# Peptides against a protein of PDB entry 3QIS: the designs that were tried, part 119

Target 1, 334 residues: chain A of PDB entry 3QIS
Amino acid sequence: PSLELSRREFVFENVKFRQLQKEKFQISNNGQVPCHFSFIPKLNDSQYCKPWLRAEPFEGYLEPNETVDISLDVYVSKDSVTILNSGEDKIEDILVLHLDRGKDYFLTISGNYLPSCFGTSLEALCRMKRPIREVPVTKLIDLEEDSFLEKEKSLLQMVPLDEGASERPLQVPKEIWLLVDHLFKYACHQEDLFQTPGMQEELQQIIDCLDTSIPETIPGSNHSVAEALLIFLEALPEPVICYELYQRCLDSAYDPRICRQVISQLPRCHRNVFRYLMAFLRELLKFSEYNSVNANMIATLFTSLLLRPPPNLMARQTPSDRQRAIQFLLGFLL

## One batch from the design tools (peptide; made by RFdiffusion4, then SolubleMPNN)

Design b2_p15_6_s3 (from b2_p15_6, 8 letters changed)
Fold by OpenDDE base, seed 2:
Structure b2_p15_6_s3 (fold): chain B 334 residues (1-334), chain A 15 residues (1-15)
Amino acid sequence: as target 1 above (334 residues)
Amino acid sequence: MSFEELLEEIGKQIR
């Protein structure tokens, strides 16, 4: 069996978080026998492609002289955004198109990724006074490494951050401030805030705006700006409440005094973001007559974003654990 | 500090 491929090299330029790109190619059975094709893992891989790539169809049958279009879809989700932002991964892959009882065909995937403030750590973002796309990639790597070391030092109560020549970190990421400032100014009276979904096109514009600028006004509807805040919190490599404190939050959920003590043990940036978001959400609750927002709805929504179970416990989360997590957050909203 | 005052204080570092 043999295949003819219309293309074997694919370039995905300017790949962005949550922006789907598609490249198509054609495969043709130029042989005299039916053939089965499939994308197969390389020797050391569990998957035929990286998490941000997909082939559709990834397998199939071709009769003699039959032709099929294959779509190569590049989509950077929350699961791939962090490793692409750090440059740990890149928009490069090799796909192996296997032909049963035939040969392998290699497809080269290449391109460039445009870093996003989405999926970047709170610690790194607190050091970024400029939009992430203005920051050289080499400095992004350094900022992430430094952010990890500072978080670890903060948790260990080790030596005060040398107040050396590095500019003081922001109290909260500028991106969170921009989103919350917009929502506070324009969305407090928005009916069904956090209940109505945003528009996908507007979400992309908001992401691009935050990655490239410090806008006076965020583009899009209040619903899109509200959803962008949720997406931002969901995309964080570590949740606003660090994984190390997850169990202690659940254990303290019915003691408001202990809850506040647990939050006081967060790294400075995480603690500031948590307090800032809670202050905003309490302000938003004052307008419940206009925005239909209540404490139970907000606690239920934001708990899954702010207080995520550690990856090793995610499969074991009980309804009781979820209720405790909600109760923990309610103690800061009421 | 009101929430508005907090926003303005943080905002001075950003804008």
Scores: peptide ipSAE 0.668, ipTM 0.971, DockQ to the pose 0.796
Fold by OpenDDE base, seed 4:
Structure b2_p15_6_s3 (fold): chain B 334 residues (1-334), chain A 15 residues (1-15)
Amino acid sequence: as target 1 above (334 residues)
Amino acid sequence: MSFEELLEEIGKQIR
């Protein structure tokens, strides 16, 4: 069996967080026998492609002289955004299209990724006074390494942030402040806030806006701005409540005093963001008659974002653990 | 401090 491929090289320019790109090619059975094709892992890989790439279809049968269109889809989710922001991963891959009892055909994937404030650590963002697209990639790497080291220093209650020559970190990321400032000013009376989905195009505009500027007003509907805040919190490499405190939050969920003590042990940026968000959400709850938002809804929604189980425990989260996590957050909303 | 006052205080670092 043999295949003819219309294209073998694919370039995905300006790949962005949550923006789907598609490239298509055709494969044709130029043989005289039916053939089965599949994308196969390389010798050391568990998957046929990187997490941000997919082929559709990834396998199939071709009769003699049959042609099929294959879509190569590039999509950077929350699961791939952090490693692409750091430059640890890149928009480069090699796909192996295997033909049963035939040859392997190699496809080259290349391109460039545009960094996002989505999927960047709270520590790095607190140091980033300018939009992420204005920051040199080399400096992003340094900011992530430095942010890790400062998180560790903050957790260890070691050296107070030397008030010295480095620009003082922001109290909260500018992106969170911008989203919350907009929601507070324009969305407190918005019916079904955080219950109505945003528009995908508006979400992309909001992401691009936050990555490239410090706007006076965020574009899009209040629903899209609200969803952008949720996406931002979900995309954080480490949740607002650090993984190290997850179990302690569950254990303290019914003791408001211990809950406050646990939060006091968060790194400065995480603690500031948590307190800021809780203050905002309590303010939003004063407008419940207008926005239909209640404490149980907000606690249920934000708990999954702010108090995520560590990756090693994610598959083990019980309904009891989820209820404790909700109860923990309720103690800050009421 | 009201939430509005907190928002303004943080905002002075950003704008």
Scores: peptide ipSAE 0.663, ipTM 0.971, DockQ to the pose 0.848
Fold by OpenDDE base, seed 5:
Structure b2_p15_6_s3 (fold): chain B 334 residues (1-334), chain A 15 residues (1-15)
Amino acid sequence: as target 1 above (334 residues)
Amino acid sequence: MSFEELLEEIGKQIR
């Protein structure tokens, strides 16, 4: 069996978080026998492609002189954004199109990724006074490494770092402040806030705005700005409540005094963000007659974002664990 | 400190 491919090299320019890009090519059976094609893993890979890439269809049959269109879809989700922001991964891959009892055909995928404040650590963002697109990639790597070391020192209660001539970190990331400032000013009376979805086009504009500027006003509807805050919290590499405190939050869920002690043990940036968000959400609850927001809805929604189980425990989360996690947040909203 | 006062205090570092 043999195939003819219309294209073998694909370039995805300016790949962004949550922005789908598509490239298409045609394969043709130029042989005299039916053939089965499939994308196969390379040697030592578990998957035929990286997590941000997909082929559709990924397998099929072709009769003699038959042709099929294949779509190569590039999409950076929350699961790929962090490793692309750090430069640990890149928009580069090789696909192997295999023919049953035939040859392998290699496809080259290349491109560039544009960093996002979405999927960046709270520690790095607190050190980032300018939009992420203004920060050199080398400095982003240094900020993540320094932020990891600062977090570990904060947890170990080690000697206050000599505040060398490094500019004081922000109390909270500017991106969180901008989103919350907008919601507080314009969305307190918004009917069905956090219940109505935003528009995908507006969400992309908000992400691009936060990645490239410090705006006076965030573009889009209040629903899109509210959903952008949820997406931001979901995309964090580590949740606002650090994974190491997860079990202690569940164990303390019915003791408000112990809950406050657990939160006091968070790294400074995580603790500030948690307290800031809880203060904002308590303020929204004062307008419940206008915005239809109640404590149970908010606690249920934000629990999955702020208090995530560690990756090794995700498959073991019980309904009782979810109820305790919700109860933990309720103690800060009421 | 009100939430508005907290928002303004943090805002002075950003704007």
Scores: peptide ipSAE 0.664, ipTM 0.972, DockQ to the pose 0.816
Fold by OpenDDE base, seed 1:
Structure b2_p15_6_s3 (fold): chain B 334 residues (1-334), chain A 15 residues (1-15)
Amino acid sequence: as target 1 above (334 residues)
Amino acid sequence: MSFEELLEEIGKQIR
């Protein structure tokens, strides 16, 4: 069997977080026999493609002289954004289109990724006084490495931040401040805040705005700005409450004193963000008559974002663990 | 510190 491919090289320019790009090509059975095609893993890979790429269909049958369109979809989710921001991964892949009893056909995927503040660590963002798109990639790598080292130093309670030489980090990421400032100014009276989804186009505009500028006002509806905050928190490589403290938060969930002690042990940036968000959410709850927001709704929503189980425990999270996690957060909202 | 005062304090580092 043999296939004709309309294209074998694909370039995805300016790939962004949560922006779907599609390229299509055709495969044709130019033989006289039915054939089965499939995308297959390379020798050392478990999957036929990287997590940000998919082929649709990824397998199928072609009758003689049949043609099928294959879509190559590039989509950077929360699962790929961090490794692309750091440059650990790139918009490069090779797909192997296997023909049963036939040849392998290689497809080259290439392109460029545009870094996002979404999926960047709180530590790096606290050092990033300018929009991420203004930061040279080399400096992003250095900021991430330095952020890791300072997280470790902060956890070890070793050195007071030497006040002297390096530019003082932001208390919270500018992106969080911008989102919360907007929500506080314009969304406190918004009916169904955090309950109504935003518009996907507006979410993309908000992401692009935060990646490229320090705006006076965030574009889009209050619902889109609210959802952008949720997406930001969800995309964090390390949740606002570090994985190391997850179990202690659950264990302390019914002791408000211990809960506050656990939060005090967070790295400075994480602790500041947590306190800032809790202060905002308590402020938002004062407007419950207007925005229909209540403490239980907020605790339920934000717990999954702020207090995520470590990856090794994700599959083992019990309903009791979830209830404790909610109770932990409620102790900061009430 | 009110929440507004906290916003302004942090804002001075950003704007």
Scores: peptide ipSAE 0.671, ipTM 0.972, DockQ to the pose 0.838

Design b2_p15_6_s4 (from b2_p15_6, 6 letters changed)
Fold by OpenDDE base, seed 5:
Structure b2_p15_6_s4 (fold): chain B 334 residues (1-334), chain A 15 residues (1-15)
Amino acid sequence: as target 1 above (334 residues)
Amino acid sequence: MSFEELMNEIGKEIR
């Protein structure tokens, strides 16, 4: 069997978080026999491609002189954004198109990624006073490494923050402050806030705005700004309540005094963000007559974002664990 | 401190 490919090199320029890009090519059976094709893993890989890439179709049959279109889809989700922001991964891959009882055909994928404040740590963002697109990639790596070390020192209660040569961190990330400032000013009376989806085009504009500027006003509807806050919290590499405290939050869920003590043990930036968000959500609940927001809805929505199980426990989460997690947040909303 | 006062205090470091 033999195939002809219309293209073998693909370049994805300016790849962004949650922005789908597509490139298409044709494969043709130029042989005299039917053939089966499939994308196959390389020798050391479990998957035929990286998590941000997909081929459609990934397998199929071709009769003699038949042609099929294949789409290569690049999409950076919450699962790939953090490793691309740090430069640990890149927009580079090699696909192996296998022909049954035939040859392997290699496809080269290349491109560039544009960093996002979405999927960046709270610690790094507190040190980042300028938009992420103004920060050199080398400095982003240093900020993530320094932020990890400062988090670990804070948890161990070992060394006072060496207040010396580094600029004082922000109390909360500017991106969270900008989203909450907008919602507080313009969305407190918005009917069905956090219940109505935003528009995908507006969400992309909000992400691009936060990555590139410090705006006076965030573009888009109140629903899109509210959903952007949810997406931001979901995309965090570590949730606002650190994984180390997850079980203690569940164990304390019915004791408000112990719940407050657990939160006091969070790293400074995580603790500030948690307290700021809880203060905002309590303010929003005063307008429940206008915005249809209630404590049970908010606790249920934000629990999955703020109090995530560690990756090793995610498959073991019980309905009882979820109810305890909701009860933990309710103690800060009431 | 009201929520608005807290927001404005934090905002002085951002805007």
Scores: peptide ipSAE 0.699, ipTM 0.976, DockQ to the pose 0.900
Fold by OpenDDE base, seed 2:
Structure b2_p15_6_s4 (fold): chain B 334 residues (1-334), chain A 15 residues (1-15)
Amino acid sequence: as target 1 above (334 residues)
Amino acid sequence: MSFEELMNEIGKEIR
């Protein structure tokens, strides 16, 4: 069996977080026998492609002289955004199109990724006074490494932050401040806030706006700006409440004094973001007559974003653990 | 400090 491929090299320019890109090619059975094709893993890989790439169809049958279109879909989710932002991964892959009882065909995937403030650590973002797209990629790597080391030092209560020649970090990421500033100014009276989904096109505009500028106003509807805040919190590599404190939050959920002590042990940036968001959400609750927002809805929504179980415990989360997590957050909203 | 005052105080470092 043999295949003809219309293209073998694919370039995905300016790949962005949550923006789907598609490239298509044709495969044709130029042989005289039916053939089965499939994308197969390389020798050391569990998957036929990186998590930000998909082929559709990824397998199939071709009769003699039959042709099929294959779509290569590039989509950076929350699961790939962090490693692409750091440059640990890149928009590069090799796909192996296997032909049963035939040969392998290699497809080269290449491109460039545009870094996002989404999926970047709170520590790194507190050090970024300019939009992430203005920051050299080399400096992004250094900022992430330094931020990890400072988080670890802060948790260990070791050496005071050397007041060395590094500019003082922001109290909270500018991106969180911008989202919350917009919501506070324009969305407090928005009916069904955090209950109505945003528009995907507006979400992309908001992401691009935050990655490239410090806007006076965020584009899009209040619903899209509200959802952008949720997406931002969900995409954080480390949740606002660090994984190390997850169990202690559950254990303290019914003791407001212990809850406050647990939060006081967060790294400075995480603690500031948590307190800032809780202050905002308490302000939003004053407008419940207009925005239909109540403490139980907000606690239920934000708990899954702010207080995520560590990856090793995700499969073991009980309904009781979820209720404790909600109760923990309620103690800061009421 | 009101929430607005807190936002404005943080905002001085951003805008």
Scores: peptide ipSAE 0.701, ipTM 0.977, DockQ to the pose 0.886
Fold by OpenDDE base, seed 3:
Structure b2_p15_6_s4 (fold): chain B 334 residues (1-334), chain A 15 residues (1-15)
Amino acid sequence: as target 1 above (334 residues)
Amino acid sequence: MSFEELMNEIGKEIR
């Protein structure tokens, strides 16, 4: 069997978080026999492609002289955004299109990624006074490394070394402040806030706005701005309540005094973000008659974002653990 | 400190 491919080199320029890009090519059976094609893993890979790439269809049959269109879809989710922001991964891959009892055909994927404040650590963002797109990629790596060390020092209650004239970190990321400032000013009376989904186009505009500017006003509907805050919190590599404190939050869920002590042990940026968000959400709850927001809804929604189980415990999370996690947050909303 | 006061205090470092 043999195939003819219309293209073998694909370039995905300016790949962004949550922005789908598609490139198409054709494969044709130029042989005289039916053939089965599939994308196969390379020798050392578990998957035929990186997590941000997909082929559709990834397998199929072609009769003699049949042609099929294959879509190569690039989509950076929360699962790939952090490693792309740091430059640990890149928009580069090699796909192996296998023909049963035939040849392998290699496809080259290349491109560039544009960093996002989404999927960047709270520590790095607190050190980032300018939009992420204004920060040189080389400096993003340094900010992540420094932020990791700062987190560890804070958790260990080590005195920050007076490393030199490093600018004082922000109390909270500017992106969180901008989202919350907007929601507080314009969305407190918004009916069904955090219950109505935003628009995908508006979400993309909000992400691009936060990545490129410090706006006076965030574009889009209040629902899109609210959902952008949820997406931001979901995309954090480390949740607002660090994984190390997850079990202690569950164990303390019914003791408000211990809950406050657990939160006091968070890294400075995480603790500030948590307190800021809880203060905002308590303010939002005063407008429940207008926005239909209640403490149980908010606690349920934000628990999954702020108090995520560590990856090793995800599969073991019981309904009781979820209820304890919700109860932990309720103690800060009431 | 009200929430608005807190927001405005943090905001001075951003804007």
Scores: peptide ipSAE 0.702, ipTM 0.977, DockQ to the pose 0.908
Fold by OpenDDE base, seed 4:
Order: sequence, then C-alpha cells, then structure tokens
Structure b2_p15_6_s4 (fold): chain B 334 residues (1-334), chain A 15 residues (1-15)
Amino acid sequence: as target 1 above (334 residues)
Amino acid sequence: MSFEELMNEIGKEIR
C-alpha cells in the first residue's frame, strides 16, 4: 500500500491559550489495495502527539483511489498552558502516519506560542506589573524560577523578602484585580452571574486584553468576565489553596477557627488572593436578590477551582471530600 | 475596611 499526502509541513503561528487552530491536509490511496492508516506513537512516546495537538481522524481505511481530509487541531488547554508559558514545551511535534504493511509518513508540526497570564503562577503574576506580552520570554523563565523559590521561602516562614533590590510584588495579580474590579462595579446586580456561560469570542477577547494591556474596562458581557475569572482560577498551575494544604482544609472544614489558621499558612500571594476573592464573594452575596447568587452555589462552584485535590489524589476524591471542601469555603462566605 | 476600600487600596499599586 502507498499514500499520497497533500502536505507534510504545518505551521501554527501565534498559538494562544484556548484558541483552536486547524490545518487540513488530504491523504489519498494511490495504490491498488485497501489500506489502513493510523497515527502512531514514536518509540519512546505513549501518545502519537503532544497534548495540545490532535489529528481527526487519527485512523481510518482508504479504498483504492479514496481520499480523506485530516484535520490537525492545535488547542492549548489548562493542561498544556503552563509548560508552554514557561517554554518547557513548544509548538513543535513530529507525527508518524503509519500505513499497515506499508511505510511511515512523517509530518512536521511547528509554530510559536504567545504566553498568557492564564496558566501562570500567582507568584510570577504578583511580580509582573506589566502585561505578560510585554515581558521578555527570558524574564518569564526567571520569574517562574524565582516564584518557586519565593513560594518555598514563604512556606518555610524564612526571612521576609529583603525589601531591598527587587520591586515589591503586587498584593494580588493585576489580572485578578482587573476581573474583580469589573465584576464589582458592573456585575453585582447581574442576574444569573456565574450561572450563565460567557461567549467564546468574548472570552478570547478578555484573555487577549489581560495578556496585552491593563484596561480601564474589560471587554465583553458580565457573564464572559465572570467566566474568565473562573477560567483564570482553573488554569492556575497551583490552585489558590496550595496542594500542600488540601488535606488540612478537608480535615478542618467544620472548624472555622482552624480553617482560618490553615489559610494563614498559605504563601503570601495565595493568601492575599484567597482573602480578596472571599471578600468579593461575600460582597456579591449581599446582592443575592438581584444576581440570584447564593452561598451554596458559590461555594460549590469555587471549591473546584480554589481547593483542587493534588494530581495524585484527583481520581480518589470522594463525595465526602467534596462536601468537606464545600464546607471549608462556606465558612468564609457566611 | 469595606471591600471597596480594599479593592481601591490594591488598585493603587496597579493603576
């Protein structure tokens, strides 16, 4: 069997978080026998492609002189955004299109990724006074390494940051402040806030706006701005409540005093963000007659974002653990 | 401190 491919090189320019890009190519069976094709893993890989790439279809049959269109879809989710922001991964891959009893065909994927404040650590963002797209990539790497070291120092209650040479970090990321400032000013009376989904186009505009500017007003509907806050919190490489404190939050869920003590042990940036968000959400709850928001809904929604199980425990989260996590947040909303 | 006061205090570092 043999295939003809219309294209073997694919370039994905300006790949962004949550923005789907598609490139299509055709494969044709120029042989005289039916053939089965599949994308196969390389010898050392478990998957035929990187997590941000997919082929559709990834396998199929072709009769003689049959043609099929294959879509190569590039989509950076929350699962790939952090490693692309750091430059640990890149928009580069090689796909192996295998033909049963035939040849391998190699496809080259290349491109560039545009960093996002989404999927960047709270520590790095607190140091980032300018939009992420204004920050040199080399400095982003340094900010991530430094952010890790500061998180560790903060957790160890080591010497307060020598206020000397580096610009004082923001109390909270500017992106969180901008989202919350908008929601507080314009969305407190918004019916079904956090219950109605945003528009995908507006979400992309909000992401691009936060990555490139410090706006006076965030573009899009209140629903899109609210969803952008949820996406931001979900995309954090480490949740607002650090993984190290997850179990202690569950264990303390019914003791409001212990809950506050657990939160006091968060790194400064995480603790500030948590307190700021809880203060905002308590303010939002005063408008429940207008926005239809209640403490149970908010606690349920934000628990999955703020108090995530560590990756090794995600598959083990019990309904009891979820209820404890919700109860933990309720103690800050009531 | 009201939430608005807190937001405005933080905002002075950003805007």
Scores: peptide ipSAE 0.687, ipTM 0.976, DockQ to the pose 0.907

